# Peptides against a protein of PDB entry 1MQS, part 2

Target 1, 223 residues: chain A of PDB entry 1MQS
Amino acid sequence: ILKMLFLNKDLNNNDNITTITDDIFNQQEIIWKVLILDIKSTATISSVLRVNDLLKAGITVHSLIKQDRSPLPDVPAIYFVSPTKENIDIIVNDLKSDKYSEFYINFTSSLPRNLLEDLAQQVSITGKSDKIKQVYDQYLDFIVTEPELFSLEISNAYLTLNDPKTTEEEITGLCANIADGLFNTVLTINSIPIIRAAKGGPAEIIAEKLGTKLRDFVINTNS

## One batch from the design tools (peptide; made by RFdiffusion4, then SolubleMPNN)

Design b2_p13_5_s4
Fold by OpenDDE base, seed 4:
Order: C-alpha cells, then structure tokens, then sequence
Structure b2_p13_5_s4 (fold): chain B 223 residues (1-223), chain A 13 residues (1-13)
C-alpha cells in the first residue's frame, strides 16, 4: 500500500509505516497527491493506514470515486479502486474533464484483459493517454485487521457455503472469489503458503483453485 | 497504447 502511495517506488519493507514514511519524507521532496477510493478500497486503506499516514505519504485529500470531486488539475491522482467497468468509466470521465494532472491507477485486484483494453481504448479516444502514468494490479483486495490477521470481507461467505439451499454454481462462484482474495493476499505477503483444507467441501474447492492460481503464477513469472 | 504500456501486475519480490 505504501509503495502505491509513493507511486510504486521501491520501499524498505522491513520498516514500519512510520519509519518508511519518515525516511521517504526526509530523503526526498514529498509529492502531494489525491487518493481516489471506492467503498471497498476505503476499508482496505483504513484497516492499514491512519489519516496521518496518508498525509505523510503525500495524500492531501482522499475521496470516493463515485462522489463529486472538485477538479485539481495541478495535482496528481492515485486511484485505488476495484477493477470494474463503472470505475473505469469514471476514471475516463475524470481524465476527459482534466480533473487531475496525472493519473496513477491502481486496481485492488487483477483487471481483466477486456477491461484493460476498454480502458485503453477509451483513454486513447480522449487523446490524453499521456496523463495516464501507471496502471497497476495491486492485489490488495482484503482487510488487514492485524499485522497477521486479515479478512476478505466477503459478505455472507460462511452462510452461503454452508446453506444447503445454495446452488453449486453459487458455491463455485464464491469459492472462486475467495481463492482470488487469498491469491492476492499470498502475493502481498510474499510467501508461498502450505494449503490445507478439509476434504469434500468448499474448502477443498478453494484450496484447489488457489493452488492452481499460485502454480500458474509461478510458471508465468518464471518463464 | 500508453495505458497498456504502463500496465503492470504486482509481483512479489
């Protein structure tokens, strides 16, 4: 998260938030930025950072993407939002209106190729593609409650997975979402987990999906 | 496009 707030520059991950922000602040001129969030990413940020931390990271103001926001044409913007068509359209509209000077777009999870292409196409049409400085998949689609405890914040996950009336399709879909969240978490934690799950239930499905994702990722990154 | 060029996925280091 801090890396994102510093425009995805390298940070010393061994230090705490305060130390990192202080060190960066002392070593280089702070770049003031606007942080654009959605409801989900707001929860993520709030679970990890305090307002003061944001300020130290150069975030002068933060707002919801769906809110009416005043133009700050001389201020770069960091978007940290869900990878949805709606958010893409809003970002493009913000670009069209020259709402900010630069756009650093960070998605909370992987942006599907079709949406990336849509974003690219729309941006291209505006003629302002040069203002898009970054587009990142951050894989930060989770809530950090404690340094070693997190939640995917998937509504009614337990109920859905354990309700006998839940359809197989619903279970499969939810398991996929959970696996995606866990995948993001694993990447963020930067450790390969040992996956264990109870057999014969949703946990096994999730474990298999996660395992596949991790294997595929490792293969693709090492190729 | 510039957007695609600047697209990156997080890779843990």
Amino acid sequence: as target 1 above (223 residues)
Amino acid sequence: SNVLKNYKKYVPK
Scores: peptide ipSAE 0.020, ipTM 0.592, DockQ to the pose 0.702
Fold by OpenDDE base, seed 5:
Structure b2_p13_5_s4 (fold): chain B 223 residues (1-223), chain A 13 residues (1-13)
Amino acid sequence: as target 1 above (223 residues)
Amino acid sequence: SNVLKNYKKYVPK
């Protein structure tokens, strides 16, 4: 998150959030920027950072992507939002309207290829692609409740997985979503876990999916 | 496109 707030520059992450922000705040000129969030990413950021942390990171104001926002054409913007068609369209509209000076787009999870192409196409049509400075998948699709506990905040997950009326397809789909969330969390922690799951149920499905994702990632990263 | 060029996945250190 801090890396994103500093425009994805390399930071010395050996210290805690407060120390990092203090050091940067004291040693470097702060680039003031706007942070645009959605409901999900707001929860993520709020679980990890305090308002003072945002300020020290140069966030002068933060707002929801779906809210009416005043133009700040001389201020760079950081988007940290879910990878959805709706959010893409809003970003493009903001670009068209010169809402901000520069656009640093960060998705909370991986942007599908089709949506990336859509974004690229729409931006190309605007003729303002030069204002888009970054497009990143941040893999920050979780809420930290305490140092050793996190939540994916998937509504009714337990009910869905345990309802006899739930179809296999629905279960599989939900398990995939859970695995994606866990994958994102693991990447953020920067440590590959040993996966343990009960056999014969959704947990096994999730574990398998997660394991595959992690293995694929490791292979691709090392190649 | 510039968008595609600037697209990157976050890779932890």
Scores: peptide ipSAE 0.019, ipTM 0.585, DockQ to the pose 0.725
Fold by OpenDDE base, seed 1:
Structure b2_p13_5_s4 (fold): chain B 223 residues (1-223), chain A 13 residues (1-13)
Amino acid sequence: as target 1 above (223 residues)
Amino acid sequence: SNVLKNYKKYVPK
């Protein structure tokens, strides 16, 4: 998250939040930025950082993407939002209206290829593609509730998985979504997990999907 | 496009 707030530059991963923010703040090398969030990413950010941390990272103001926001044409903006068509359309509209000077776009999870192409196409039509400085998949679709506990904040997950009326396809789909969230969490923690799951139910499905994703990722990153 | 050129994925180090 801090890396994102500093425009995805390389940071010393061994430093804690306070050390990183204090060093930059004390050196007076702060680039002031606007942070644009949605409801989900707001929860993610708030679970990890305090308002003072955002300030020290150069975030002068933060707003919801659907909120009516005043133009700040001389200020760069960091978007940290869900990878949806709606959010893409809003970002493009902000670009068209010269809402900000530069656009650093970060999605909370993987952006599908079709949506990436849609974004690219819409931006190309505006003639303002030079203002798009970054487009990142951050894989930060989770909430930290306490030091050793986190949540994916999926509504009614327990109910859906335990309702006998839920179809196998629905269960499989939800399990895939959960596995994606867990995968993102694992990448963020940067450690290989030991997975414990109950057998014969959705937990096993999730564990298998997560295992596959991790294996595939390791293979692809080592190539 | 410039958008595609600037597209990156997070990879843990």
Scores: peptide ipSAE 0.033, ipTM 0.657, DockQ to the pose 0.668
Fold by OpenDDE base, seed 2:
Structure b2_p13_5_s4 (fold): chain B 223 residues (1-223), chain A 13 residues (1-13)
Amino acid sequence: as target 1 above (223 residues)
Amino acid sequence: SNVLKNYKKYVPK
């Protein structure tokens, strides 16, 4: 998260958040930025950072992507939002309107190829592609509640998975979403976990999906 | 496109 707030530059993460932000804030040149969030990413940010931490990271203002936002044409913007068509359209509209000077786009999870192509196409039409400085998948689709406990904030996941009326397709879909969230978490902590799951249920499905994702990622990273 | 060139999978460390 802090790296994102500093335009995905490498930071020494050996220190706690406060130390990092203080050290950077004390540096002579802070680049002030706007942070654009959605409801989900707001929860993510809030679970990890305090308002003061954002300020120390050079975030002068943060707003929801769906809110009417005042133009700040001389200020760079960091988007940290869900990878949805709606958000892409809003970003493009903001680009068209010269809402900000530069656009650093960060998605909370992986942007599907079709949406990436859509984004690219729309941006190309605007003629302002030079303002798009970065597009990243941040893999931060989770809430940190405790140092060793996190939540994916999936509403009624337990109920859905345990409801006899839930279809196998729905279960599979939900398990995939959960696995994606867990995958994002694993990547964030930069440690491959030992996966433990109960057998004979959704947990096993999730574990298998997660395992596959991790294996694929490792293979692709090492290739 | 320039947008595609700037797309990266970023893993926070």
Scores: peptide ipSAE 0.018, ipTM 0.498, DockQ to the pose 0.665; fails the geometry check

## One batch from the design tools (peptide; made by RFdiffusion4, then SolubleMPNN)

Design b2_p14_8_s2
Fold by OpenDDE base, seed 2:
Structure b2_p14_8_s2 (fold): chain B 223 residues (1-223), chain A 14 residues (1-14)
Amino acid sequence: as target 1 above (223 residues)
Amino acid sequence: TLTFKNSLKKLSLK
């Protein structure tokens, strides 16, 4: 998250949030930025950062993507939003209207190829592609509740997985979503976990899906 | 970012 707020620059990960923000605040000129969020990303940010942390990261204003926002044509914007068509359209509209000086786009999870192509197409039509400075998948679709505990904030996951009326397709779909969330978490932690799951249930399905995603990622990054 | 840039380049060449 802090990397994103500092325009995805490399930060020393070993330091406490306060130390990182203080060091950067003291060593570099603060670039003031607008942070554009949605409901999900707001929860994520709020779970990890305090308002003062945002300020120290150079976030002067944060707002919801669906809210009416005043133009700040001389201010760079960081978008941290869900990878949806709706959000893409809003970003493109903001680009068209020159709402901000620069656009740093960060998606909370992986942007599907079709949406990436759509974004690229729409941006190309505007003739303002030079204002799009970054497009990143941040893999931050989770909430940190405690230092060693996180939540994917999937409502009724336990109930759905244990309800005998739930279809296999629904279970598989939910397991895929959980695996995606776990994958995002693993990438954020930057360590490959030992996966342990109970056999014969949804946990095994999740573990298998997660394992596959991790293997595929490792192969792709080493290539 | 690289993928996005590549996508933009492909579109500009059409």
Scores: peptide ipSAE 0.035, ipTM 0.717, DockQ to the pose 0.055
Fold by OpenDDE base, seed 3:
Structure b2_p14_8_s2 (fold): chain B 223 residues (1-223), chain A 14 residues (1-14)
Amino acid sequence: as target 1 above (223 residues)
Amino acid sequence: TLTFKNSLKKLSLK
């Protein structure tokens, strides 16, 4: 998250949030930015950072993407939002309106290819592609509830997995969603876990899916 | 970013 707020520059990963923000605040000229969030990303940010941390990162104003926002044409904007068609359309509209000077777009999870192509097409039509400085998948689709605990915030997951009326397709779909969330968490921590799961249930399905995703990622990255 | 830039390039060549 801090890396994103500093425009995805390399940060020393061994330092705590306070040390990183203090060092940058004292050593570099602060670039003041606007932070645009949605409901989901607001929860993510709030679980990890305080208002003072945002200020030290150069965030002067933060707002929801669906809210009416005043134009700040001389101020760069960081978007940290869900990869949805609705959010893409709003970003493009903001671009058309010259709402900000520069656009740093960060999605909370992987942007599907069809939506990436849609974004590129719409931006191309505006003729303002030069204002789009970054487009990143941040893989931050989780909430930190405690220092050593996180939540994927999947509603009724336990009920769905244990209800005898739930179909195999629904279980498989939910397990895939859980595996995606865990995958994003692993990538954020930047450490490959040992996966252990009980046999004969949803945990095994999730473990298998997660293992496959991690193997595929390692192969693709080394390629 | 690279994928997005590549997508833009492909569109501009059309």
Scores: peptide ipSAE 0.034, ipTM 0.712, DockQ to the pose 0.055
Fold by OpenDDE base, seed 4:
Structure b2_p14_8_s2 (fold): chain B 223 residues (1-223), chain A 14 residues (1-14)
Amino acid sequence: as target 1 above (223 residues)
Amino acid sequence: TLTFKNSLKKLSLK
């Protein structure tokens, strides 16, 4: 989500959301943006981020896609919405009306090819395709429920990962097993998680492996 | 983004 709010730029994720937002706030000029949501994505964002987090990410205003919104022709917009025909039509209408300076479109889940083609066709007709800067499938079609703690019940995981005698191969193998367990857990919950992990250690390896598995799964199930 | 851009290019060539 933070990556999306920063226009899908690579963020050195070594730091807590607060540290990332603070570092970006301190090191880079904040690009002020409008965030356009639907009902589903509002629930997702609200469950993960506070209003202050949005502000730190440069979100000046957030609104529902179906709401009447005032034009901000000098302000870039981030859309984070469900991949529906209705939302596409609204985005295209916003494009036609020059409602924003730039359009960063993020769908909560995979946009079907037919809808992608429809979006492309409509955008092409407007002659304003240059304003569409990004179109991403974020695979964040989930309601973040209250974070619950669970265990994979892998014995000696901490010891194995922190023992200096443990080989890199053993660590990698264990990380793969953990990622598999997490993947299975996610499938049982039937929701796509936001993955947060500390960088520079086994947690990052696990997060990457899990992320890959989830992406592959979503692609295969929507295909 | 790449797929979308490719789709746009295909449409512009038609």
Scores: peptide ipSAE 0.036, ipTM 0.719, DockQ to the pose 0.047
Fold by OpenDDE base, seed 1:
Structure b2_p14_8_s2 (fold): chain B 223 residues (1-223), chain A 14 residues (1-14)
Amino acid sequence: as target 1 above (223 residues)
Amino acid sequence: TLTFKNSLKKLSLK
């Protein structure tokens, strides 16, 4: 998250949030930025950072993407939002209206190819592609509640997985979503987990899907 | 970012 707030520059310090922000604040001129969030990413940010941490990272103002936001044409903007068509359309509209000076776009999870192409197409039409400085998949679609505990914040997951009326397709779909969230968490932690799951249920399905994703990722990154 | 830029370039060539 801090890396994102510093425009995805390499941070050489593996210290705690406070040490990193203090060191940067003291050593470098702060570039003031606007942070644009959605409901999901707000929860993610709030679970890790306090308002004071955002200020130390150069975030002068933060707002929801769906809010009516005033133009700040001389201020760069960091978007940290879900990879949805709606959010893409809003970003493009903000670009068209010259709402900010520069656009650093970070999606909370992987942006599907079709949406990437849609974003590129719309940006191309505006003629303002030079203002788009970055487009990243951050893989930060989780909430940290306590040390060694996190949540994917999926509503009614337990009920859906345990309802006998739920179809196999629905269960499989939900398990895939859970596996995606876990995958993002693993990538963020940067360690390979030991997975323990109960056999004969949704937990096993999730474990298998996660295992496959991790294997595929390792193979693709090493090639 | 690179993938996005490449996508933009491909679109600009059309």
Scores: peptide ipSAE 0.033, ipTM 0.705, DockQ to the pose 0.053

## One batch from the design tools (peptide; made by RFdiffusion4, then SolubleMPNN)

Design b2_p16_5_s1
Fold by OpenDDE base, seed 4:
Structure b2_p16_5_s1 (fold): chain B 223 residues (1-223), chain A 16 residues (1-16)
Amino acid sequence: as target 1 above (223 residues)
Amino acid sequence: SNVLKNYKKMYSKVIT
């Protein structure tokens, strides 16, 4: 997250947030930026960073992407949002309106190819592609609750998975969402997990989906 | 097509 806030520059990962922010604050000129979030990413950021940390990272203003935001044409913007068509359309509209000076786009998870193509097409029509400085998948679709504990913040997941009235499609869909969240977490911690799950239930479905995602990722990265 | 290529170049999977 800090890396993202510093425009994806390399940071020393061995230091705590305070040390990193203090060192950067003291050694470098602070570039003031706007941070644009959605509901999900707001929860993610809030779970890890304090307001003072954002300030030290040069975030002067943070706002929700769906909110009416005042133009700051001389200020660069960091978008940290879910990879949805709606968010893409809003970003493009912000680009069209010259709402900010530069656009650093970070998605909370992997942007599907079709949406990437849509983004590229829309941006090309604007003629303002030069203002888009970065497009990253951050794989940060989770909340850190404790130093060694995270949550995917999926409401009523347990109830949904155990309710006999829940359809197979709903279960499968939820399992896919959980697997996506776990995948993002695994990538973030940069470790290869050993996946163990009980057989005959949602846990197995999740494990299989996660395993497939990890295998596909490894294949695609080595390709 | 060129824009898409440029975006692909700019598009990075970041492990934070």
Scores: peptide ipSAE 0.011, ipTM 0.382, DockQ to the pose 0.226
Fold by OpenDDE base, seed 5:
Parts: C-alpha cells; sequence; structure tokens
Structure b2_p16_5_s1 (fold): chain B 223 residues (1-223), chain A 16 residues (1-16)
C-alpha cells in the first residue's frame, strides 16, 4: 500500500510503516496527491493506515470515486479501486475532464482482460493516454485485522461451507472467491506459500484453486 | 518481487 502511495517506487519493505513514511518524508520532497478510493478499498486502506500515514505519504485529499470531486488539474491522482466497469468509466471520465494532472491507476485485484481492453480503448479515444502514468494490479483485496491476521470479508463463509444444505455449486463458487482473495494476499505478501489443506472438503478445493492460480501467474509472468 | 514487478510493468504498457 505504501509503495502504491509513493507511485510504486521501490521501498524497503523490511521497515515498519512509520519508519518508511518518516524516512521518505524526511529524505524526499513530498509530492502531494489525491487518493481516489471506493468503498471496498477504503476499508482496506483504513485497516492498515492511519490518516496521518496518508498525510505523510503525500495524500492531501482522499475521496470516493463515486463522489462528485472537484477538479485538481495540477495534482496527480492515485486511484485505488476495484476492477469494475463502473470504476473504469469514471476514471476515463475524469481523464476526459482533465480532473487531475496525472493518473496512477491501481486496481485492488486483477483487471480482467475484457475490462483492460475496454479501458485501453476508452483511453485511446480520449487522446490523453499520456496522462495515465501507471496501471497496476495491486492485489490488495483483503482487510488486515491484526499484524498477522487478515480477512477476506466474505460474509457467512463458514456457514456456507459447513451447512449440509449448501449446494455444490455454491460451495464451488465460494471456494473460488476465497481462492481469489488468498491469491491476492499471497501476492501482496510476496512470498511463496506452503499450502496445507484438509482432504475431502472445501479446503482442498480452495487449495487446489489457489495453487493453480499461483502456478499460472508464475508461468505467465515468466514468459 | 521481480515477477510481480514485471507483470505490473507490462500491464501499464498495455494501456500507455
Amino acid sequence: as target 1 above (223 residues)
Amino acid sequence: SNVLKNYKKMYSKVIT
């Protein structure tokens, strides 16, 4: 998250949040930025960072993407939002209106190909692609509740997975969602996990899906 | 980290 707030520059990840923000604040001129969030990403940010941390990262203002935001044509904007058609359309509209000087787009999870193509197409039509400085998948679709604990914030997951009345389709769907969330978490942590799961149940399904996602990611990024 | 970085860079290039 901090890396994103500093325009995805390399940071020393071994330092705590305070050390990182203090060091950067003291060593570099602060670039003031606007942070554009959605409801989901707001929860993510709030779970990890304090308002003061945002300020130290150069975030002068943060707003919801769906809110009517005042133009700040001389200020760069960081978008950290869900990869949805709606958000893409809003970003493009902001681009068209020259709402900000530069656009640093960060999606909370992977942007599907179709949406990427849509974004690219719309941006190309505007003729203002030069203002888009970054487009990244941040893989930050989770809530940190404790330093060593996170939540995917999936409602009734336990109940659904353990209710005998739950259909196979429902289980499979939920397992896929969980695997996606875990995938994002793993990528954020930036370490190869050891996956252990009980056999013969949803845990195994999740583990398999997660494993596949990780393998596919590695293959695709190394090719 | 490098893999993810490369992926993200490639992603940006598609749009830029």
Scores: peptide ipSAE 0.007, ipTM 0.383, DockQ to the pose 0.107
Fold by OpenDDE base, seed 1:
Structure b2_p16_5_s1 (fold): chain B 223 residues (1-223), chain A 16 residues (1-16)
Amino acid sequence: as target 1 above (223 residues)
Amino acid sequence: SNVLKNYKKMYSKVIT
């Protein structure tokens, strides 16, 4: 998250958020930025950072993407939002209106190819592609609830998985979503997990899907 | 970085 807030520049390896922010503050002039979030990413950021941390990272203002926002044409913007058509359309609209000087786009999870193509197409029409400085998948689709605990905040997951009336397709779909969230978390932590799951149920399905995703990722990154 | 690269690639394709 801090890396994102510093425009995905390499940061010195420090164990403490405060130390990192202080060091950066002391070493270089702060570039003030606007942080644009959606509901989901707001929860993610709020679970990890405090308002003071955002300020130290050079975030002067943070707002919801759907909120009416005043133009700041001389200020760069960091978008940290879900990879949705709606968010892309809003970003493009902001680009058209010259709402900010530069656009650093960070999606909370992987951007599907169709949406990437849509983004590219819309941006090309605007003629303002030069203002888009970054497009990243951050894989930050989780909430930290405790120091050693996180949540995917999937509503009624337990009920859905344990309801006898739930279809196999629904279970499979939900398991895939959970596996995606776990995958994102693993990538964020940057360590290979030991996966433990009960056999004969949804937990096993999730574990298998997660394992596959991790293996595929390793193969693709090393190729 | 990979996403940005892909974006630029797609952008180039659209404008050509």
Scores: peptide ipSAE 0.005, ipTM 0.362, DockQ to the pose 0.074
Fold by OpenDDE base, seed 3:
Structure b2_p16_5_s1 (fold): chain B 223 residues (1-223), chain A 16 residues (1-16)
Amino acid sequence: as target 1 above (223 residues)
Amino acid sequence: SNVLKNYKKMYSKVIT
């Protein structure tokens, strides 16, 4: 998250949030930016950072993407939003209206190829592609509730997994979604975990799916 | 296609 707030520059990950923000604040002039969020990303950021942390990172104001926002044509904007068609359309509209000076786009989870193509196509039509400085997938599709505890915030997951009327296909689909969320978490932590799961239930299915994803990722990264 | 070209251009700015 901090890396994103500093326009994805390399940061020393061994330092805590306070040390990083203080060092940057003291060493260089702060570039003031606008942070644009959605409901989901607001919860994510709020679970990890304090308001003072945002200020030290140069965030002058933050707003929801769906809110009416005043133009700040001389101020760079950081978008941290869900990878949806709706959000892409809003970003493109903001680009068309020259709402900000520069656009740093960060998605909370994996951006599908079709949506990336849509974004690219729409941006090309505007003729303002030079204003888009970055497009990143941050893999932050979770909320940290405690230092060692987080939630994927999947609605009705418990009910779905425990309802006898739930089909095998529905269970498998949900397990896949959970595995995707856990995979994103692993990438964010940048450490390969030891996976432990109860046998004979959905947890085992999730563990297997996650293990496969991690193995595939390691193979692809090393090739 | 122009779409593919645009995609590749944008893809260069995307880090996964």
Scores: peptide ipSAE 0.015, ipTM 0.450, DockQ to the pose 0.113

